# Peptides against a protein of PDB entry 8BZL, part 271

Target 1, 228 residues: chain A of PDB entry 8BZL
Amino acid sequence: SYDRAITVFSPDGHLFQVEYAQEAVKKGSTAVGVRGRDIVVLGVEKKSVAKLQDERTVRKICALDDNVCMAFAGLTADARIVINRARVECQSHRLTVEDPVTVEYITRYIASLKQRYTQSNGRRPFGISALIVGFDFDGTPRLYQTDPSGTYHAWKANAIGRGAKSVREFLEKNYTDEAIETDDLTIKLVIKALLEVVQSGGKNIELAVMRRDQSLKILNPEEIEKYV
Target 2, 242 residues: chain B of PDB entry 8BZL
Amino acid sequence: SRRYDSRTTIFSPEGRLYQVEYAMEAIGHAGTCLGILANDGVLLAAERRNIHKLLDEVFFSEKIYKLNEDMACSVAGITSDANVLTNELRLIAQRYLLQYQEPIPCEQLVTALCDIKQAYTQFGGKRPFGVSLLYIGWDKHYGFQLYQSDPSGNYGGWKATCIGNNSAAAVSMLKQDYKEGEMTLKSALALAIKVLNKTMDVSKLSAEKVEIATLTRENGKTVIRVLKQKEVEQLIKKHEEE

## One batch from the design tools (peptide; made by RFdiffusion4, then SolubleMPNN)

Design b1_p25_4_s2 (from b1_p25_4, 7 letters changed)
Fold by OpenDDE base, seed 4:
Structure b1_p25_4_s2 (fold): chain B 228 residues (1-228), chain C 242 residues (1-242), chain A 25 residues (1-25)
Amino acid sequence: as target 1 above (228 residues)
Amino acid sequence: as target 2 above (242 residues)
Amino acid sequence: SIYAPVSTGEDLPPPEESPLLDRSA
């Protein structure tokens, strides 16, 4: 059966291992990304940290570089591999090109990495989708999404993971130029979008904000509750 | 033709990695390992299943491994896989020390092994390691630490956790009895005995069936100590008197 | 400019015309 092999085409032209990796993503915690005018925001559904678990070790939003942040849905261990490679590439780029990566560049790098794992014999696809946000060196805010296949696209807003459909439907209705007119409105949009699928308010949301020419800020629960 | 070993960990139609899940299931049948973080130390407690009657004193820990001066681990799962992984941990820690002239931070060592575990879930011709680990350590960054890792290459930090047989029940008891901020190493040891006594499928807990290691700081140095059988007996006796 | 636009491979059906797509990028 083609579904029991390494990533091969079915007679119908399907890459079942890629499709099944996408199913792994759909079981992941919901992540949302929104590009504002001068801000990018990532929000993630915080899985209930098990009692006695150290919350420090449960992060779904990771910096790739000073200007780039990534959220993911799917297999955490797979994500860590991708994140580590992306970080190395960001540093390598700074050393070799003397400029930080563009958000597109690092997205393409990640996408190419994923694609190679769909085509290489004896490898399974990465069971992750990612939302990659940041600022290009020209100060342009960017949001990209990539999936297990190694595809990537630019977005104004998007969502991945188990609640992605509902969050996208919300964003499609509510993402307007007015809704992102200010940084605070953009943050509020992300929170509202996540609240479509996250119960119990701001306590179950991880939120990261990157403003133009500013470092990544992870909002604390109290800061999140101010937007609710 | 390089026969790419058709045996790789693959996704199911539902997006599950069954080989990883089956490895986790195999760990569920392994001897119980507990980890408890205290304010003044961290401990591992492990079920010893191989009691060699002919060994007067169990000088060797079966399930608790010193990794370096600042870290130890306990293993639940396939012994051969455990030996490979514990050796790799030691090598990683040694390489880091040689390169940086300082001990590897606890989480970095855990992560390095977890990346290896993950690779064995993604690359062809490999199977997942049938091993979960508890790590105890101290570093200058976070102080005393407890980590758990599984066959998937996932890990997390914990205040208290359990792997192996009856781990779910053990974790439930730990959640009930663990007092955050008030946990002394003494109280942690008592809690470990309490949990093991209830979770081990034994009529009576005996010191011969339990390995306990503590990690403390003395005079600015990490001290990893395996408790002597007599010390474990005293802990068991105290628990029976309560 | 060394950044040649790598053509996003046309062959995957574009995600359904989501108004959230950044078509300007």
Scores: peptide ipSAE 0.078, ipTM 0.730, DockQ to the pose 0.141
Fold by OpenDDE base, seed 2:
Structure b1_p25_4_s2 (fold): chain B 228 residues (1-228), chain C 242 residues (1-242), chain A 25 residues (1-25)
Amino acid sequence: as target 1 above (228 residues)
Amino acid sequence: as target 2 above (242 residues)
Amino acid sequence: SIYAPVSTGEDLPPPEESPLLDRSA
């Protein structure tokens, strides 16, 4: 049974371990990314932090560099490995090239890392997909998605995790040039999209915003409730 | 499903890592360990199962390990795996101190071990560690801290938590009785005894079956102290009088 | 700090052809 091996092709050409890693991803908390005109927004479903858990230690949106941030769905520990390697690469690029990475460059790096784990004997795929957003040095906003296979694509908007289908259907209907005309409208679009699958309003949403020439800003719950 | 039980940690068709889940199940059968964060300190309390009269008293603790001057941990699960991980924690902390001439931040030490745990869930020819850990520490960045890590390499910071046998019931009790912002170390010790008395499958809680360590700050230094049996007896007695 | 440790969560589906795809990149 090929489904029991390290990532190998089935007789019909399936990579079952990659497909199964994608199923792990579908069980994850929903994340959404939207590219605006001069803004990129990431939103993540907060699973109810256990009452006694320190929220500081439960972050699903992280900076990779000053100009790039990432949300993910999937295995937390797997994501940490990817994030750490991506951060090292961002710093290495700044030291060697004297410029920050492009969002495409770091996405391709992450995608290549994931792909290698699908082809290496004695490794399983990463059980994560990621939404990577940021600004290129020319000020162009970017959104990319990566999956467990190591594929990547650029997006205007996308969603990942358990509610991704419903959120994507919402975004496909509501993502227009008018809906992203302003930063506030773009933020509102992300919140509305997440509210399709998140119960109990803004308290269960983590939202991060990166504006042109600005650092990543994580919105507090009160800031989120203003858009609801 | 028997299909995923005997091989390298791989995904099931449903996206589950059964070897990690089975490692977590094994920890559920281990002795109870709890941690409580207070305003003036942090504590670990652990069930002592192996009260062998022939165990050399030289064992500082069966389940609580000093990692460095500012951190300690408690373990639930496979003892041999715990020994490997606790040794690695000490080595990481020592290497950091030598490199940077300052103690490793608490969360950074936890993360470093969690990356090792994660690797054992991803690399072929490895099995997950059958161990969960509670970490207590102090650093200049966040003060007193409590962390939990599992076989997956996940971790989190906590105000109070429990691992091992009856951990779900213990966590429920902690959620009910933990007073945020008002928790003193004295109150935390009383809460620890209360929870252990209800969660340990013993007719009567005895000091010989409980290990407690406290981490405090005295004169700008971290003090890690394992409570003497007499001190634990006094805590149990006080609980029985209430 | 942007480099603060991140405690990470759950998983994503494959991209289907969608009008949300940025074909300009």
Scores: peptide ipSAE 0.094, ipTM 0.610, DockQ to the pose 0.216; fails the geometry check
Fold by OpenDDE base, seed 5:
Structure b1_p25_4_s2 (fold): chain B 228 residues (1-228), chain C 242 residues (1-242), chain A 25 residues (1-25)
Amino acid sequence: as target 1 above (228 residues)
Amino acid sequence: as target 2 above (242 residues)
Amino acid sequence: SIYAPVSTGEDLPPPEESPLLDRSA
């Protein structure tokens, strides 16, 4: 069966392993990204941390560089591989080009990596989508999404994972210039968007913000509750 | 024609990696391994299934392996796979020590192995490792640590956890009895015996069927000790008297 | 199952008509 083969085209031109990798992402915790005027915000649905689990080991938002952050939906182990490679590339770029990567550049790198894993007969696709946010050197906030296929696009706002449809529908209705007029409003927009699919308020949300010329800040639960 | 070995772990139509799930299921039938983090140490307790009568009284740990001076692990699953992974852990730790002139941080060692495990789920001609591991360690960054990893290459830090046979029941008991911030190594040992007594498929818990290792800090050094049979007997006896 | 299934993500091509697309990039 074509579905049990390596990543090959079906007679209808489908890459079943890519599509199935996409199905795996839809089972992932929801992640949302929003580009504000001078801020980028990532929000992720917290998995219910098991009572005895160390919360520090369950982070889904990570820095790729000082100017770039990523959230993902999908296979955590697969994501770790992508993150590590992206971090190496960010550092390599700083060393070779003497400038930080643009958000588009690192997105394209990640996308190309994913694409190569769809084309190699000896590899399965990465079971992850990613939201990549950050600032270009000129101070422009950026948001990109990448999928298991290695496609990528720029977004004003987007969502991935199990609640992505509902969150996107919310964002399509509520993302306006007024809704992102301030950093606080942008953060509120992300929280409200996640609350469409996350129960029990701010306790189940991981939220990260990056402002222009500032490092990634992970908000604590108390900081999140101030926006609810 | 190099037949790309069609045995690559692939996604199901539902986006599942069945070979990873089946590896996890196989581990569910392996002997129970517990890990418990205390304020003053961390322990591993494992079911010993192979009591060879002719094994010299040299209680070789069947399931508990020292990785370096600051870390040990316990394994549940395929012994041959476990041997490969434990050797790789030792090699990673040694390479790091040689490169950086300091011991590898616990989480970095766990992560390095987990990346290998992940690769065996993504690359052609490879199968998942049929092994879950518990890691105990100490480092200067986080102090005493307990980690669990599975065939997928996922890992997490824990206060207490269990892998292998009846792991779900063991975890439930640990959730009930584990007192955060109040757990001494002595209390952790007692809890380990309590949980093993209820979760091992044995009529009576005996010291010959249990391996316990503790990791402590003494005079600024990590001490990894496998408990003697007599010490385990005393723990069991104490539990039977309560 | 104690192991929460690790999810894997679709990047659906942006619906060409999504108002959330950044067409400036």
Scores: peptide ipSAE 0.068, ipTM 0.733, DockQ to the pose 0.394; fails the geometry check

Design b1_p25_4_s2 (from b1_p25_4, 7 letters changed)
Fold by OpenDDE base, seed 1:
Structure b1_p25_4_s2 (fold): chain B 228 residues (1-228), chain C 242 residues (1-242), chain A 25 residues (1-25)
Amino acid sequence: as target 1 above (228 residues)
Amino acid sequence: as target 2 above (242 residues)
Amino acid sequence: SIYAPVSTGEDLPPPEESPLLDRSA
């Protein structure tokens, strides 16, 4: 059966392993990204940390470099591999080119990595989608999404994971130039978007903000509740 | 769908990796292993199933492995897979020490092995490791630490957790009795005995059926100690008196 | 740390739940 082969097309032109990897992504916690004017914001549905679990080890948002961060949905172990490779590439780029990566560059690198795992014999696709946000050297805020196929696109706002449909529908209705006019409004938009699928309010949201020429900041629950 | 369970590196239509799930099932049949983090140390407690009836004193750990001077682990699952993984952990730790002239941070050792586990779920011609591990350690970055890893290559840090047989019941008990910020190693040892006594399918808990290791700091050095049978007997006796 | 490894077991059932998994699906 074609769906039991790792890297083959069906007669109808489907890559079933890629499609099934996308189903793995849909089981992941919801992540949302929004590009503001001078800010990029990532939000993730925080599953209740199991009692006795160390919250430090339960993160869905990570820095790839000082100017780039990523959220993901899907297989966490797969994500770790991608993150580590991307971090190495960011450092290598700084060493060899003497400039930080553009958000597009690192997105393309991640996308190419994913694509190779869809085409290489004896490898399955990565079971992850990613939202990659940051600033280019010129101070332009960027948001990209990648999927298991290795496709990528630039977005104003997007969502991935189990609640992605509802969050996207919310963003399509509420993403306006007025809604992102300020950093605070942009943060509020992300929180409101996540609240479409997160029942327990601001306590179940992980939120990260990156402003122009500033490092990634993870907001604490109290900071998040101010926007709710 | 059963049609996907025979191949390691294939998603089901629902996005499941059945070989990883089946590896987790194999772990569910293994002897119970507990880990408990305390303020002044960390411990592993494991069910011993293979007892040589003629041994008066058990000087070895069946399920607890020293990895380096600052870390130990316990294993639940396929013994042969466990031996391979524990050897790899030792090699990773030694390579790091040689390269950086300092002990590998606990989480870095855990992640290095987890990346290997993940690779066995993604690269063709390999099956997942049928092993979960609990790691205890100390480093200068986070102090005392407890981690759990599974066949998928996922891991997490814990204050207390359990793997193997009756792990759900054990975790439930740990959630009830674990006092965050107030856990001493002494209290952790008592809690470990309490949980094992209830989760092991034995009429009476005996010291021969339990392995316990503690990791402490003494004079700025990590000390990993496997408790003697007499020490475990004393812990069991104290629990029976309560 | 924002550079810390990303870790969790949320994408798979815990080992204790594995016997209850529907293997027919």
Scores: peptide ipSAE 0.029, ipTM 0.584, DockQ to the pose 0.024; fails the geometry check

Design b1_p25_4_s3 (from b1_p25_4, 8 letters changed)
Fold by OpenDDE base, seed 2:
Structure b1_p25_4_s3 (fold): chain B 228 residues (1-228), chain C 242 residues (1-242), chain A 25 residues (1-25)
Amino acid sequence: as target 1 above (228 residues)
Amino acid sequence: as target 2 above (242 residues)
Amino acid sequence: SIYSPVSTEEDLPPPEESPLLDREA
């Protein structure tokens, strides 16, 4: 029966496949995003990389373009599809408009892609939420979140994944103008937020930083441990 | 009978893709496949279950497939699905070679197939492929490589891993015995035999029940070699003496 | 390269009215 394969409204108006995709997202590794003054920071919980796994093949934070990066929670294979399409769009925009995408533009593109998968016959929703960060051409730092439904919003800080509730509660209490006054304080805020749900300190955190007019930098474990 | 529900892969109320999980479970009942990365090469070792006595020369690897000059794979799961995916891998590799006049990088080939696998988990009227793969390869970018992919379209690079029957136990043994930075192909072969001897549901390991392929570099060329039965017998004998 | 392959995992709830919302965007 294909009837269950379609994201349809329940009698009470629920899109169960979208809600269930959101439940898939709630089981993933925690990711956090914070917008600072002149910095954006993404942090992700490293699941214990299997001792014999090549770490280079396990990336939770990826660049979409030189000015935009994304972390996600949810199905890895689903995320790869979204990331690839977003990268193509970023390049297409540069070729056609001669400017890089705004963070909002690429977020809206991703959101529209996700939304189409909630409405198209014979497709399930993407089992991913994303934190999309970067800089607009005017140097404004941006943080967006998108969910399986294709909704998106701008944030100062947010968290996604299994520990997202605890991390958000921490951020709601600790995100102040003073807490993001410097780049280092902003990085420290992200690390502290992740440590609410990550037991083994800096070894289990992936951290990426994008500063104004700088490329994405992934911090190594030793760099992370300096902030702990 | 795990009935593959003919339904499109959808989320459960708990956010699970049961059709993918059921495909993975089906693979758990398939013959064991091992992959081990060494400093001087990479290997695949696979359990051969269908010893048809009437199959004349055991020349052909049942579970190990050459993909191109620089890559091979082993499969665990549904044979028909495996045949489709291995053919697609060959086609992708060939198209790339024709387009770019160079061999496809190992990870790109793995990713291309994984995107196909993922599509079969998301699009209507499709079921997940009931197949996990181990890939071995060499390219100029990363040298010797070992990858694993599953029905979800997830993949990862590995130093050593196992798919199929008793894979969890095999992975545990690999974690104990794999010496990072010190693994020679010779030591990897010995480790493969050791692990297979413990994980295969056989009273005695025999060369007839094991397929082994090695990928090495000789004179700036990749060499993919399936070990002869006599070579496998010698490896088993050596293990029995230790 | 920014186009390095990505491999990873699941999660997120809908935005509640949160003080963390960027209302200026």
Scores: peptide ipSAE 0.054, ipTM 0.610, DockQ to the pose 0.221; fails the geometry check
Fold by OpenDDE base, seed 5:
Structure b1_p25_4_s3 (fold): chain B 228 residues (1-228), chain C 242 residues (1-242), chain A 25 residues (1-25)
Amino acid sequence: as target 1 above (228 residues)
Amino acid sequence: as target 2 above (242 residues)
Amino acid sequence: SIYSPVSTEEDLPPPEESPLLDREA
């Protein structure tokens, strides 16, 4: 059966393991990304940390470099591998090119890594989608998405994971130049988008903000509640 | 569907990794291991299934392993897999110490092993490790720590947790009785005995059936100690009197 | 730290249907 083969096409041209990896992504916590004018915002559905779990050990948003951060949906152990490889590449780029990576460059690197795992014998696809946001050296805000196939595209706004459809539908209706006119409005847009699928409360959202020429800031629950 | 069981590292149509799930099921049949974080230390408590009747005192740890001077772990699952992983943990810790001239941070050691576990879920011709681990440690970054990892290569930090047989019931009891911010190592030991007494698949808890290790800080050094059988017996007796 | 190891929540199959699922949930 073609569905049992790791990296083969079906007669219909399907890569079943890639499609099934996409199903793993759909089970993941919802992540949303929005590109503002001079801001990029990532929001993630924070599953209720189990009582007695250390919240420090639950990270859905991570920096890849000072100018790039990533959220993911799907297999978090898979995500850790991708993140580590991307971080190494960001540092390597700084050493070899003397400039930080562009958001497109590191997205393409991640996409190529994922693609190789869809084509290599004895490897399964990565069960992750990623939202990659940041600033290029020229100060241009960027948002990219990657999927298990290694496809990538630039976005104004997008969502991944279990609530992605509803969040995307919200963003399609509400993403306007007016809705992103200010940093605060952009943050509010992300929170509102997540609230389509997350129960109300700053406790259920992880939010990260990167402004032009600033480092990634993770908002605390009290900061998030100011926008709700 | 059992249709995807024959291949080790593939997604099901539903996006599930059945071999990882089955590895976790195998761990559910292993002896219970508990970890509890206290303000003044951290402990592991594990069910001992192999009782050597010829020993007056049980001087061996079946399930608790020292990793370095600052960390120990307990294991639930396939013994051979556990031996491989515990050896790898020791090697990782040693390599780090040699490279950086300082002990490996606890979470970094856990992560390094979890990346290995993950790889065995992604690369063909490999099966997942049929092992969950609890890690206890101290480092200068986070102080006393407790981690859990599973066959997927996922991990988390915990104040208290359980793996192996009846782990769910144990976790429920820990959630009820664990007092955040007020947990002393003494109270943690009492809680461990309480939970094991209810969750171990034994008619009566006895000191021969339980291994307990504590990790404390004394004079700026980490001390990892396996409790003697007599000390465990005293803890059990105290619990029976309460 | 934002550069800390990424802890992996979701790779465990959801607790109910997967053996990775916390059967208590």
Scores: peptide ipSAE 0.029, ipTM 0.608, DockQ to the pose 0.026; fails the geometry check
Fold by OpenDDE base, seed 3:
Structure b1_p25_4_s3 (fold): chain B 228 residues (1-228), chain C 242 residues (1-242), chain A 25 residues (1-25)
Amino acid sequence: as target 1 above (228 residues)
Amino acid sequence: as target 2 above (242 residues)
Amino acid sequence: SIYSPVSTEEDLPPPEESPLLDREA
């Protein structure tokens, strides 16, 4: 008899499959998110692009909509499923409500999706955490983090993946109102935070910036080096 | 460890999906397939293990499958799984063509299959597909393309890559000899022969043991061609003379 | 395009012999 219940409580009340999915996230490349005053920034550790790999096919920062983007850590195939579902929801919301989603709304949608995969028999949890950033329609910058359990919280700054502890420790020390006073300072903060764990400097960083009333901009390596 | 190995694709305590890893291990024992992107085309080269004397020259190669007019793939792993996935690729491409009246973009076809593969790693009562694929294609968006996908549902675009037996050694050789921006289809063919000669567990590379397909553009149309045995023999001979 | 397919990284270390293992990571 295959135990039909994949995610079950242990005798001590643990959901081991959720905990183990969190371990999968910890093996993922590091991602960092920072909320500035009028900017949100995502940075991701580029895995050393295999010399023969096409860099365009290695993106860890994805737009969900014009006003929302997501970085993730953990299983990329799992992330693709979540991203696709989130994109559909963003479009559906625009069609039905005639407004873009709030960052909280789409985060809650993703979180609810993840949670269902922790409770449904015959499904394993998603092996991903996500940093979801963007602007609400009122122009408020938002950063949310969600994990394999389907929990989510709002953050000023956060990190996920293998280097997340070190990056968080850096952010806890260096995230101040002065450090995010300008867009450029906010970008610098993200880069500095990633450099705590990323080897070989700015070349191994993917950086995405969303400013108020602007679309997501992925910075090129030369643009990143200007902030180093 | 053992408790997580046997049944459903679940996370280990260390966050590993052992069933996916084991599926990838199974692919390591499959015949070698390599892909190389050139400026003027893209190729697949695959080891033929089953030299059926009765292989009618007319049939697409044992390991290389035409997906549509603009794409082909090669497979490494469980043949039955490969047949299912190859058929699904064709169906996806056909449905897209019918719906949009244009060929499916290469990456979209790859992604659609990868989502299926991923689902077989996440849903209970399913096992991962024991298959990796190389995809070659052309579309109006990115031109010539080479992709690889694995049992996890991960994929990537490549300039050159290899799956199956001795793939790590093949990839190492490709990394050494692949010249970015200077790769012609002719040089790619030579490189393919060079790599296969070293990675196939054969004393001498023979044309009967190699399948090569090229994808080119001629007069604004994609041309997918499986090389004739004589053409492969000529490539091998050239390599032996160098 | 925001609708570009999501590119994948090798999140699962294939077995050490898997062609997808970036041994340098």
Scores: peptide ipSAE 0.018, ipTM 0.581, DockQ to the pose 0.026; fails the geometry check

Design b1_p25_4_s3 (from b1_p25_4, 8 letters changed)
Fold by OpenDDE base, seed 1:
Structure b1_p25_4_s3 (fold): chain B 228 residues (1-228), chain C 242 residues (1-242), chain A 25 residues (1-25)
Amino acid sequence: as target 1 above (228 residues)
Amino acid sequence: as target 2 above (242 residues)
Amino acid sequence: SIYSPVSTEEDLPPPEESPLLDREA
């Protein structure tokens, strides 16, 4: 019977498929999120685009709504499914509640989706972690992380993917109120954090910035180099 | 560990989806398919392996499928899986046309199929499709386009790419010879023949072993044309003379 | 578009690498 629960508890209480999905995330490119005072910043390790690949199709940072964006580490096809579901939910929320989602709400939705895939027979976990950033309608900047288990927490700063340990250690040392005092300092903090694991400087970094009451802005390489 | 190899698509302890990797391995044994984007068109070139002498002049390419008026694809991998996926592509494109009264954008069609492929990697009792696809198309948003998709449901846009047997070598050659911004359909056809001649395990490239389709714009309409054997012979001959 | 589909370079790795993972090529 192949209809067996793919994700089952081990005798010691572990969900092996969830743990193995977390290993898939650890093999993913590094993503970083930082919450500033009036800014949220996502950074991702931009691997060398294959010379003949269209760069427009290589994006790891995406908008979920006007006030929320997401970066991920792990399986890209899995991420696309999550992103599409989240976008539909954001639109549905606007139609039904007449307000944009809170960052917590959409994170909880994504987390619940992931959790259901850990518990449903005949489904494997999503092989992704996500950093979800944005602004609530009151103008509060938010950063959340979610993992393959469907666990989620709010963060000041965090990292996911291959370099996440080194980046997190950097953030733990360097994330201070002074380091996020301005938007520019917050952006610089993200870049510095990514440079712990990314070789060749600002050319291999993708950065997205969302300021209070502003749309998501993806920085160009020249804009990134100004912060290096 | 070999225990994950024989089951539904599940994560290995190392976070790998072995059934997807094995599907890609199966594709590596399939006939070569190339795609090249030009300024004035896009092409697919595919290896024809089944030269059955008893097949009447097969008006239809073995590996190149028309999807709608604006898109075609080539397939590397399991033929039965290819037939299912190409049928789904046609159905998706048709449903979109009926719903929106306009052709489906190329990337949306690719994405819709990729979501199906992904689902076959995530839901139990399913196996991955043993198929990679190259898509060529035109739409009003991006003009001429080339996409590749794999069994995982991943896809990307490309200027030139290859799937199937010797795909890595073909991609390396394409990287060397592809001139960004200067590629004409004529030069793309010549490049396709050059790459196939080097990557196919044949002593001599013959028109019988190669299928080529071009997608162009004429009078504000998309034209998808499979090259006649004589046209392919002329391309091969020209390459042998250069 | 910020709402475009998401894809990565690593989605089409060499056959020797897991095609699903965002791995250093």
Scores: peptide ipSAE 0.011, ipTM 0.577, DockQ to the pose 0.030; fails the geometry check

